Peptides against a protein of PDB entry 5VZU. Designs and how they scored, part 62

Target 1, 271 residues: chain A of PDB entry 5VZU
Amino acid sequence: GRTLEDIFHEHMQELILMKFIYTSQYDNCLTYRRIYLPPSRPDDLIKPGLFKGTYGSHGLEIVMLSFHGRRARGTKITGDPNIPAGQQTVEIDLRHRIQLPDLENQRNFNELSRIVLEVRERVRQEQQEGGHEAGEGRGRQGPRESQPSPAQPRAEAPSKGPDGTPGEDGGEPGDAVAAAEQPAQCGQGQPFVLPVGVSSRNEDYPRTCRMCFYGTGLIAGHGFTSPERTPGVFILFDEDRFGFVWLELKSFSLYSRVQATFRNADAPSPQ

## One batch from the design tools (peptide; aimed at target 1 Y55 D80)

Design b2_p26_8_s1 (made by RFdiffusion4, then SolubleMPNN; from b2_p26_8, 11 letters changed)
Fold by OpenDDE base, seed 3:
Structure b2_p26_8_s1 (fold): chain B 271 residues (1-271), chain A 26 residues (1-26)
Amino acid sequence: as target 1 above (271 residues)
Amino acid sequence: SAPPVYDLVGLSDMDPFNELVTELVE
């Protein structure tokens, strides 16, 4: 019978063939698109820019990291047989920080899965609640026909005065100690290890991370068929390196900043 | 119909592929 290994091997051969076809087409029809580097903002988690990703069978890919308020995006600069250039390969929710457990519990894939799925459920609930508030506000301005209903004068009724004494109960204002959101200590990076069973193309990933966030990754079949988003973890290692754990794929992608300087790559000033 | 072998952007190793294909076929 066809084994899972046979299916994987045939799939890898198809991927290589598709990559060859796409690469050979560049000899005949090169479409050039100018890419601008996103402007840096003071509140950006790290400097936006080009990152070199290494993940899966595709090998080396270029991703543009950009920040959009409380979201970050990885946009493919290089396309592959599955996901074309210009698609958002990762979307990161900077509102939903993931706290990794201690190093021993980080080896447990089920613990990481639990943490990520709990965050995914919170994100889903927030989207449902925010969708309801936007819908109800518009409906009720039906034109109130101002029917001029008449002047009826009804009367006086007067009196009752009772004297209820002001009890001085000096309830001390309980200082609601606003739980000071402990400023997310720019803490010393925590020890980092991939869970058992999470594949990495190399074992040469940073063993210390600064912080993690919930995100989603884009996956698709060949020719961008049946595109879907899977849950994952964005891992910030340092100013020049981040990772993405694809939870359902049990895979890890490492991204490193492209150190090349580009002339005239800055976005035109908004006029 | 063969399950659409999603070319899983990020599968580097056989084991994660085998697990996912098993979950999609069950």
Scores: peptide ipSAE 0.026, ipTM 0.546, DockQ to the pose 0.019
OpenDDE base, seeds 1, 2, 4, 5: peptide ipSAE 0.025, 0.025, 0.024, 0.023; ipTM 0.553, 0.548, 0.537, 0.562; seed 1 fails the geometry check

Design b2_p26_8_s2 (made by RFdiffusion4, then SolubleMPNN; from b2_p26_8, 9 letters changed)
Fold by OpenDDE base, seed 4:
Structure b2_p26_8_s2 (fold): chain B 271 residues (1-271), chain A 26 residues (1-26)
Amino acid sequence: as target 1 above (271 residues)
Amino acid sequence: AAPPVYELIGLSDIDPFNELKVKPVE
């Protein structure tokens, strides 16, 4: 059978060949736009910026991680035969935290699949409900001003007197059980292992994670054919490392911060 | 060693593969 190494080698050769074909079509004259780093915000899960990763068998990729309220995005700075540069390779829903099971149950791909698919269904329901509220709000045509017919003055019936005794209905204050915010264990991250049958290019991934979120990854055929979003898990390891489990592909991508200082990388202030 | 200092200069709108183009800053 083909080894994983053989598959990686074949896809790297294909990538080189495709790069050659595309660059040759443009007589090696390529235009580039400047890349700007996203501004850091205090509410960002980690510092935004450039990360180097591995996408399947296509080798090294560069992704820009950015935060957009309750969503994070990985934008491809490098492309591959399937997903061109500039595309959003991953979208993370920071509203939907994934709770990983214990280390034994983390080896079970079906358990991870169950957890992710339950969250996917919640996200789908929330999208359907939010779509309905936006639809119904447009239908209220303003009430026609019905002209007030002049109602006749009906007579003054007399003022009976005063003595309503105040009943002391002592309504007990219902104890709002404050849902105990489980203290963010800022300590040792949860033990982490990939499920059996999830392929990783490198087994050298962090064995502890800080938190996980539901996300979707972009997949396509060669030449960006039939692009679709597949469910996955964003895994935050630390300030400089995250992963993405592609659930349907049974693959894992590890991303590490590019350890460089960039000058003039801040976006010009919107004028 | 301190990490190298670069300018980020390149996202190609033409090359779908786009290599990260950086310029070293002295």
Scores: peptide ipSAE 0.236, ipTM 0.809, DockQ to the pose 0.708
OpenDDE base, seeds 1, 2, 3, 5: peptide ipSAE 0.099, 0.054, 0.093, 0.057; ipTM 0.707, 0.671, 0.703, 0.666

Design b2_p26_8_s3 (made by RFdiffusion4, then SolubleMPNN; from b2_p26_8, 12 letters changed)
Fold by OpenDDE base, seed 5:
Structure b2_p26_8_s3 (fold): chain B 271 residues (1-271), chain A 26 residues (1-26)
Amino acid sequence: as target 1 above (271 residues)
Amino acid sequence: AAPPVYELVGLSDIEPFNQLVVRPVE
């Protein structure tokens, strides 16, 4: 029977062959779309830029990490038969930090799955609630047909006297429970291990992580068929490395910063 | 060694196998 290794090897050979066929058709007449590196901002979780990653059987890919307020994005720079270039391979919600369990419980895939799915449900609820508030605000501007209110006669205001003592109803300002932004525990790295049954192409991943966030990964069939967002975990290891756990695929992708300087890679300032 | 310096040329329009294209800077 085919081993899992045989299946991965065959799939890798197919992808290499496809890449060769497609690239050979261009007879050195290539067109190029200009890309720019995202500007770094002080509030960025790490420096944005190009990262090399492994996407299971797809092999080595290049993604651009960028920050967009409380969201981060991994945009594909390399295309493959499933996900074309320019697609957001990962979207990270920096509002939804994931707390990994202790190292013993991190081995349990079902526990990680539970934690991620609970966060997914919160994200879904927040999206529904925010959608309702936006919906109700538009409904009330029905055109007030200005029915001419008949001129009811000015009944004379009787002169009743002065003595209304202002009741100091000291309405206690309701404590807006500022959702305590859990202080970004930036400092203490947590021991990290992949759950049992999560495949990594390489066992060479960082064994300590800084922070984890809820995210979604894009998956599709060949030709970008039936694209969908699947839940996962963004793992920040350090300034130059992050990972993504694809929960449904039971796979891990490691991304490492491209150690290069790019000239003329900044977007032109909007004039 | 200092990290290599490249000019970012762009993304190749080889669908679906778009590639990052760079030029070494001397």
Scores: peptide ipSAE 0.226, ipTM 0.797, DockQ to the pose 0.881
OpenDDE base, seeds 1, 2, 3, 4: peptide ipSAE 0.207, 0.187, 0.212, 0.209; ipTM 0.783, 0.766, 0.794, 0.785

Design b2_p26_8_s4 (made by RFdiffusion4, then SolubleMPNN; from b2_p26_8, 9 letters changed)
Fold by OpenDDE base, seed 4:
Structure b2_p26_8_s4 (fold): chain B 271 residues (1-271), chain A 26 residues (1-26)
Amino acid sequence: as target 1 above (271 residues)
Amino acid sequence: SAPPVYDLIGLSDTDPFNELVVELVE
């Protein structure tokens, strides 16, 4: 496998040239800080940390994977001519699992596109509804002037008589259609293949995936021009490998854990 | 042999490419 050293020495000539152009704007004065690994939590989908990947034409990149409750985030540690370091290259919604079809239907890009766009629409609806609840909650703190409700007199309700004919209203028990908990296919690896027309830099990707989630990826032009978030699929292969399908770009990025041991990489405890 | 141990630095607020510096510690 490529060493960590191999990762740091792989520079595309274009990347070097672009780096020189950008760094020259800062009088060649660069400031660096220590990188801290995210603390591992018991509920993390996999161990957080550094992953090596391939993004577009620019070769190897380093991404930090971190978990934030019901979201995961890939943060660029290395930048490229399009997306600077420190940007969130991917955001994963762990609430929205993607169910891949069978292996034959996985080859159909339009089927994957349909599935992803349906989830995108659900996410958009949930965001609109959640925005309304936050708005209504602030309006009700108007001072309840407790106007003393005047004691309206007890009108004596007349004694209506006893004719208790027991109507046998056979209320059919409404079948609470138990929303079939889609069996959390948590453990069995599913056969995996990229759709036809999705480009991968390497055809050597895992042919079995553990689970998939809806996510968004950041794309931009050179110099971080017109940055936008596009829909995609986060694919968990195993503890050390994940991928991202960029739906609009029709591309796949594979990320593999950096196996190097780091000292002093734990975040200082917040004092 | 034990895997080498590294120090990890190289988050830059000014370098958009953020050159990673890895120092071998052990």
Scores: peptide ipSAE 0.193, ipTM 0.798, DockQ to the pose 0.592
OpenDDE base, seeds 1, 2, 3, 5: peptide ipSAE 0.048, 0.041, 0.161, 0.027; ipTM 0.673, 0.666, 0.790, 0.611

## One batch from the design tools (peptide; aimed at target 1 H58 K76 W246)

Design b2_p27_1 (made by RFdiffusion4)
Pose (drawn by RFdiffusion4):
Structure b2_p27_1 (pose): chain A 212 residues (1-129, 189-271), chain P 27 residues (1-27)
Amino acid sequence: GRTLEDIFHEHMQELILMKFIYTSQYDNCLTYRRIYLPPSRPDDLIKPGLFKGTYGSHGLEIVMLSFHGRRARGTKITGDPNIPAGQQTVEIDLRHRIQLPDLENQRNFNELSRIVLEVRERVRQEQQEGQPFVLPVGVSSRNEDYPRTCRMCFYGTGLIAGHGFTSPERTPGVFILFDEDRFGFVWLELKSFSLYSRVQATFRNADAPSPQ
Amino acid sequence: SDAEEAIAELQEGFDIPNKWDLVHVEE
């Protein structure tokens, strides 16, 4: 929904062109691989499926939320040259809730960082052996109309890599649940916010034979 | 938009095309 002008500034003008060129080389001679929608589950769930998400200059990407015990997974359906389609973009630890401070403490980025890194450390120890909401100051959000109220937060990690999916790594962050179908992820080391929203469309023949 | 096009394509048949893997895009 833009022209060459609104894009010729600039890193995204490049990424957008590459994509157009690359994808159009297929001239609709494509191979398709099967995917499935995730299993629904009662008590042990807060609702799975496809979401549209903001991935910075790459624009929106479609990500699938699925539940696997005390962890939620976000798997890329569409992706980018940094983290490609089919990868785990996010992992939410559902046993490590994070309490939300009043608005003034939410605004303090370092408080959020200290709190998140604390949980990361507690998690390392374990494995080794709604109210008003605002983003902290200094955290970017492409959306800006992110909901100002939220139901809960959890520790999570996101996958990052350089161009070409080079040296991918988990970086700490925090998952934010707004309502039944909108959620967010603060990328701590990037001071960046990704806002996700449910794909409302219905899909036929998309259920999996079983959880396995 | 790209996301809406992708959703429409998923509605046609719930698959992932190989062109959606952009990791091979040359810089």

Design b2_p27_1_s1 (made by RFdiffusion4, then SolubleMPNN; from b2_p27_1, 15 letters changed)
Fold by OpenDDE base, seed 1:
Structure b2_p27_1_s1 (fold): chain B 271 residues (1-271), chain A 27 residues (1-27)
Amino acid sequence: as target 1 above (271 residues)
Amino acid sequence: SEADEAVEELQKDFVLPESWDLSKMKR
């Protein structure tokens, strides 16, 4: 019977063959493009930069993490057979924090799925409401034909009199129990475990996370066929590590900061 | 569906089968 090692070698051979086919279609012409590191901003969740995926059978996977207001993006620096270089592999909504349950309930994939799908539905509703406001605002700029409004005489509005009847009604102060919004504990790490049935290529993932956010991942067939966005969870572990749970794929990708200094890699200052 | 096929292909490339414990491959 085929060993797991045989299957792994066959898969690696297939990936090498695919890379060879794609490269050979262009007469081995490789285009190199300069990549600039995104500038860091004070409000960035972590320092933007290059992260190495530890999950890929493809050997070297590099993603650039960047921040764009209330969104974060993972852009592929290395392509794979499914997703070309330069594509946004992950898009994170920093408005939609995911609260993980306790460690026991984190093992339940259905609970994580429920939480993520509820957030996805809220995001869809917000997009529909914002689309309606943007649609109604553009329709009313019909050309205001400046019809010269005839000067209607200012009718003197009569002085309404002062009658100040002091109705005493002593309505009891209903104790509005202000639901104390528990201050988002921005700083305390929480215990983290992958749900049962979520595959991780590395069992050595951080067992504590800072925060999680809703996001979408890009999936496609070989050659970037039928590309779609699937729901997932961005997990911030620390300043140098984040993960992404692919909900539909039941997979986890771990990313670690590339500890390299690049000369002349800063984006040109906008003149 | 084409989406299901894309998921299955992506699972092959991105997800080691549960049987592929990379911890066993480093030994």
Scores: peptide ipSAE 0.030, ipTM 0.466, DockQ to the pose 0.029
OpenDDE base, seeds 2, 3, 4, 5: peptide ipSAE 0.023, 0.024, 0.017, 0.022; ipTM 0.485, 0.469, 0.454, 0.456; seeds 3, 4, 5 fail the geometry check

Design b2_p27_1_s2 (made by RFdiffusion4, then SolubleMPNN; from b2_p27_1, 15 letters changed)
Fold by OpenDDE base, seed 3:
Structure b2_p27_1_s2 (fold): chain B 271 residues (1-271), chain A 27 residues (1-27)
Amino acid sequence: as target 1 above (271 residues)
Amino acid sequence: SEFDEAVARLQEDFVLPSSWDLSDIPR
């Protein structure tokens, strides 16, 4: 039988060859679409924009990072043999922060896996609970047929209940000590290392991260077959760099901001 | 498993595509 090594080698060669064919053939019918940069908002985790992926056999990957309330999205600007342009390669849940352990325990893949899967289960529970509330609200608007039931005039009596005395009990308003939300320490960056067995194209990744979030990545076979979402970790390094750990694939993707300024790249104002 | 160890070895030698589905690889 084929070894696992043979399978990986064959697939890697196929991906490189497909990329070469798509980029080198002048006779290909190319569809061009104008891309607009997302508007920046004050509450955005970092400035939205174009990021360059530095990973894999696909060569140059460009992703648009955008913010949508408590979600962030990485949208493919460049397609590959598995996932076409315009697909959401990553979806980040900004409600679910991942807390990395100390540097020694960060090397343990099983510890990272445990943390991510516990967050995945919480996200699944929240989706189930939110689905139930939306279902119950629609059922009660049965048409209340306004049956005109006749207003019978029952007149009954004014019973004057008695003068109970004003007990002065001056219960001091217990100061609800507003639990001071400890200011989310916009903390000193945490030391960062990839777990053992997580592959990276470049060992030159940032060794300090600001924060991490739960997310999902899109995976598919060649030609966008059987697309599914796999759990991962979004790692914010700085204003211009983020990473994604693909948990099931045991891989790491580094993304760096495209520093080029584009003219007329702003979205047209909604007229 | 022997499969997981083989995958780990291959990940040292090969950078996996971020979008690559591994479901077609026999476990």
Scores: peptide ipSAE 0.014, ipTM 0.397, DockQ to the pose 0.031
OpenDDE base, seeds 1, 2, 4, 5: peptide ipSAE 0.007, 0.013, 0.007, 0.013; ipTM 0.347, 0.408, 0.367, 0.382; seed 2 fails the geometry check

Design b2_p27_1_s3 (made by RFdiffusion4, then SolubleMPNN; from b2_p27_1, 15 letters changed)
Fold by OpenDDE base, seed 5:
Structure b2_p27_1_s3 (fold): chain B 271 residues (1-271), chain A 27 residues (1-27)
Amino acid sequence: as target 1 above (271 residues)
Amino acid sequence: SFADEAVEHLQEDFVLPSSWDLSKIPR
């Protein structure tokens, strides 16, 4: 009978073959696009740039981390059989911080699942509320039949009246723009452990994390079929390391900064 | 076990072909 070993080997051979087909087809007709590193901003959570990680059976992945206001993005630099290069492998919502429980409760996958799913529901509610405001604004442009009301030429009566009473412009105190809560300064990192039943290809992950955020990861079938977003946790360990917990997949990906300096990789200043 | 590692690695491939119903793999 087929052993689990036989099944695993057959699957790994299929993945390797697909990776080979994709890589070899490119050898004859590669369109090279120059990649620019995102400019760093002072408000960026960490320096943007290239990170290397393991992504399931696909092996080594290169991801570009970039910041876009209250969102972070991991963009695939390396494609795989499921997700092509240039796709956003992870999207992080920096508005939705995840508070990990104590180290004992972090081992409980159901507790992490509860926390993430509660945040996911809040994100869905916010999207629905914002969608309703955008929807109601479009409905009221019924076609105003521009009945051509006739141009009665009502006369230019010149009344000069002079009285420049200086209206005391009582400047309403401008709404104090709620000071964007500075991302909570680097307090002492909290102890970190993966939940029981979350797989990691690398057990050498940091045992302390700075902060976590809600995010979504992109998953798809081979050839980018049926792409969907799955909920997860972005874990910032330090300036050079982050992780992503794929909640539904019960998997963890660790990403480490590529320390290589690239000459002329900076984006041209927007003129 | 190698079987557990194999199942873990198979689960990491996000979308297994429909032929790879992991529930049918004897553990």
Scores: peptide ipSAE 0.036, ipTM 0.464, DockQ to the pose 0.033
OpenDDE base, seeds 1, 2, 3, 4: peptide ipSAE 0.011, 0.017, 0.013, 0.012; ipTM 0.392, 0.445, 0.455, 0.410

Design b2_p27_1_s4 (made by RFdiffusion4, then SolubleMPNN; from b2_p27_1, 16 letters changed)
Fold by OpenDDE base, seed 4:
Structure b2_p27_1_s4 (fold): chain B 271 residues (1-271), chain A 27 residues (1-27)
Amino acid sequence: as target 1 above (271 residues)
Amino acid sequence: SEADKAVEELQKDFVLPSRWDLSKMKR
């Protein structure tokens, strides 16, 4: 008999075929929105822009990567049956770097799980602490009835004089030895391997990574039902490639930069 | 055009789903 997997595979093929037919019909009224590329900033981890990738089994995805101070965001340009276009598929916390173990221990899913869950708990604690400080400040401005204090007359205090003796205090400029920030050695990439039991759609992923960060990915049912954030690892491979390990889903998504340039795609300057 | 090149680049990397990712579906 057909397995449930076979039925869903056929359904996914049908959805792709329907999308193909719909987009290939020239007479269809389609609504287009202009996409602006995010401006690049000097402090951006990599150049922001469009990335192509695979999000589980939903086929080709286009994601916009952007930087927002200590956060990065992957915004879906291509929607799927679960997550519509314009949603933040991944949110990366650049405050919470993940240190991967050695290559042998990277094969252990439980070790990666431990590391990620410890970071998740720290992020939750920081959110709880920051929530308490914001709550206490709003309470106490009771309406002080401003009694109208009477207008006492401004006495004209007089204009006394000029003696500006210029004290020559020759403060020696202390040689602030600018600690030459050693140019952040483009750190030799750490050897990288997926844990055993993490599914990749493509086994041809980079075997070295620059750095990893804690992040969360968006998951939902069909029609964007019951959306939630699941913990994961953002993996920066290089300037043009990143990955996301979905911890609870035991899956990996690889994203590669779209190399095409777009004229007039720059975001309008904030006026 | 630059757009045509972008579409061509995306089409080269287009892989049809070989399976359904039931793990990403909230039941």
Scores: peptide ipSAE 0.029, ipTM 0.490, DockQ to the pose 0.077
OpenDDE base, seeds 1, 2, 3, 5: peptide ipSAE 0.020, 0.021, 0.016, 0.008; ipTM 0.466, 0.488, 0.470, 0.467; seed 2 fails the geometry check

Design b2_p27_2 (made by RFdiffusion4)
Pose (drawn by RFdiffusion4):
Structure b2_p27_2 (pose): chain A 212 residues (1-129, 189-271), chain P 27 residues (1-27)
Amino acid sequence: GRTLEDIFHEHMQELILMKFIYTSQYDNCLTYRRIYLPPSRPDDLIKPGLFKGTYGSHGLEIVMLSFHGRRARGTKITGDPNIPAGQQTVEIDLRHRIQLPDLENQRNFNELSRIVLEVRERVRQEQQEGQPFVLPVGVSSRNEDYPRTCRMCFYGTGLIAGHGFTSPERTPGVFILFDEDRFGFVWLELKSFSLYSRVQATFRNADAPSPQ
Amino acid sequence: FPAEAGPAPYGEYAIIDGAPWMIEPPP
């Protein structure tokens, strides 16, 4: 929904062109691999499926939310040269809720950082052996119309890598649930916010034979 | 997100018989 002008500034102009060129080299001679929609589950769930998400200058990407015990997974359906399609873009720890402060403390980025790194440490110890909402100051959000009320927050980690999917790594963050079908992830080390929203469209023949 | 341009694969998907499918390059 833009022209060469609105894009010729600049790093996105490049990424957009490379995509067009690369994808168009297929001339619709393509190979398809099977994927499934995730299993639904009652008590043990807060609703799976496909979501549209903001991935900065790469634009929106489609991400599948699925539940695996006390962890939720976000798996890329569409991706980018940094973190490709098919990878785990986010992992939400559902046993480590994070309390939301009043608006003024939500605004304080360092309070959020200290709190998140604390949980990261407690998690490392374990493994080794709704109310108003606002993003902290200094955290970017491509969306800006992110909901200003939220139901809950959890610790999670996102996967990052340089171009070519080089040296991928987990970085800490916080997952934010807004309503039944909108959620967010604050990328702590990037001071960046990804807003996700449910894909409303219905899909035929997409259920999995079983959870395994 | 920090990003650089360069030759690299781009992931996409399609709808076939009402179900989503992941796209791969042909052999």

Design b2_p27_2_s1 (made by RFdiffusion4, then SolubleMPNN; from b2_p27_2, 7 letters changed)
Fold by OpenDDE base, seed 5:
Structure b2_p27_2_s1 (fold): chain B 271 residues (1-271), chain A 27 residues (1-27)
Amino acid sequence: as target 1 above (271 residues)
Amino acid sequence: MPAEAGPAPFGDYAIIDGAIMQVEPPP
């Protein structure tokens, strides 16, 4: 029977052939746009930049990791038959940290699935609540047609009624204990292992992680058909490595920083 | 050197004069 390796090899050969055909046909018509590295910010979880990923049948992929407040984004630099370049392959919610269980329970895919789906539901609830507050504010500017209200008569001012004592209803302001955002303590690395049944292209992944976050990954059919976001786990291993567990696909993508320096990769200072 | 991945119909990167360039996918 075809091994999984044989299938991956065939798909890689097909991809190489597609790249070759495209290059040979369109080389004279290709437009090139300079890639600029995102500027590093003090609050960035790690230095933004280019990362190489090896996952699935598509071989080597390059993604740009960037930070946008409490969100991180992986943008495809390399396209594939499913998802073209420029698409956001992963979106990470840095507000929603995932706590991995102990190493024994990390082997249980159902436990990871439970944890991720619980966070997914919280994210969905927060999005619904924030959507309601934005919706109610816009409704009431109906054009006040200034219908001339007819001058209804001056009803008399009844008098003086008495000295109602001010009840000091000392409504204690309920201290909304703002849940102190625990500073992202660079905690001691936790032992890390993939759940049983999660496919890794390489078993050579870091066995210790710093932090995990809820995220979504983009999946699509060939030609970017029926694109959807699926739940996953962003795993920060170190300054130069992160992973993504695609929960529904039961797959793991490892990304490693591109160590090459590029000329003029810094964004021009806004003059 | 990062392997010069040739332009792909899905978009790719090129290294030109040591600069990294996005190769735009065809429209």
Scores: peptide ipSAE 0.337, ipTM 0.805, DockQ to the pose 0.280
OpenDDE base, seeds 1, 2, 3, 4: peptide ipSAE 0.293, 0.333, 0.300, 0.332; ipTM 0.770, 0.781, 0.780, 0.787

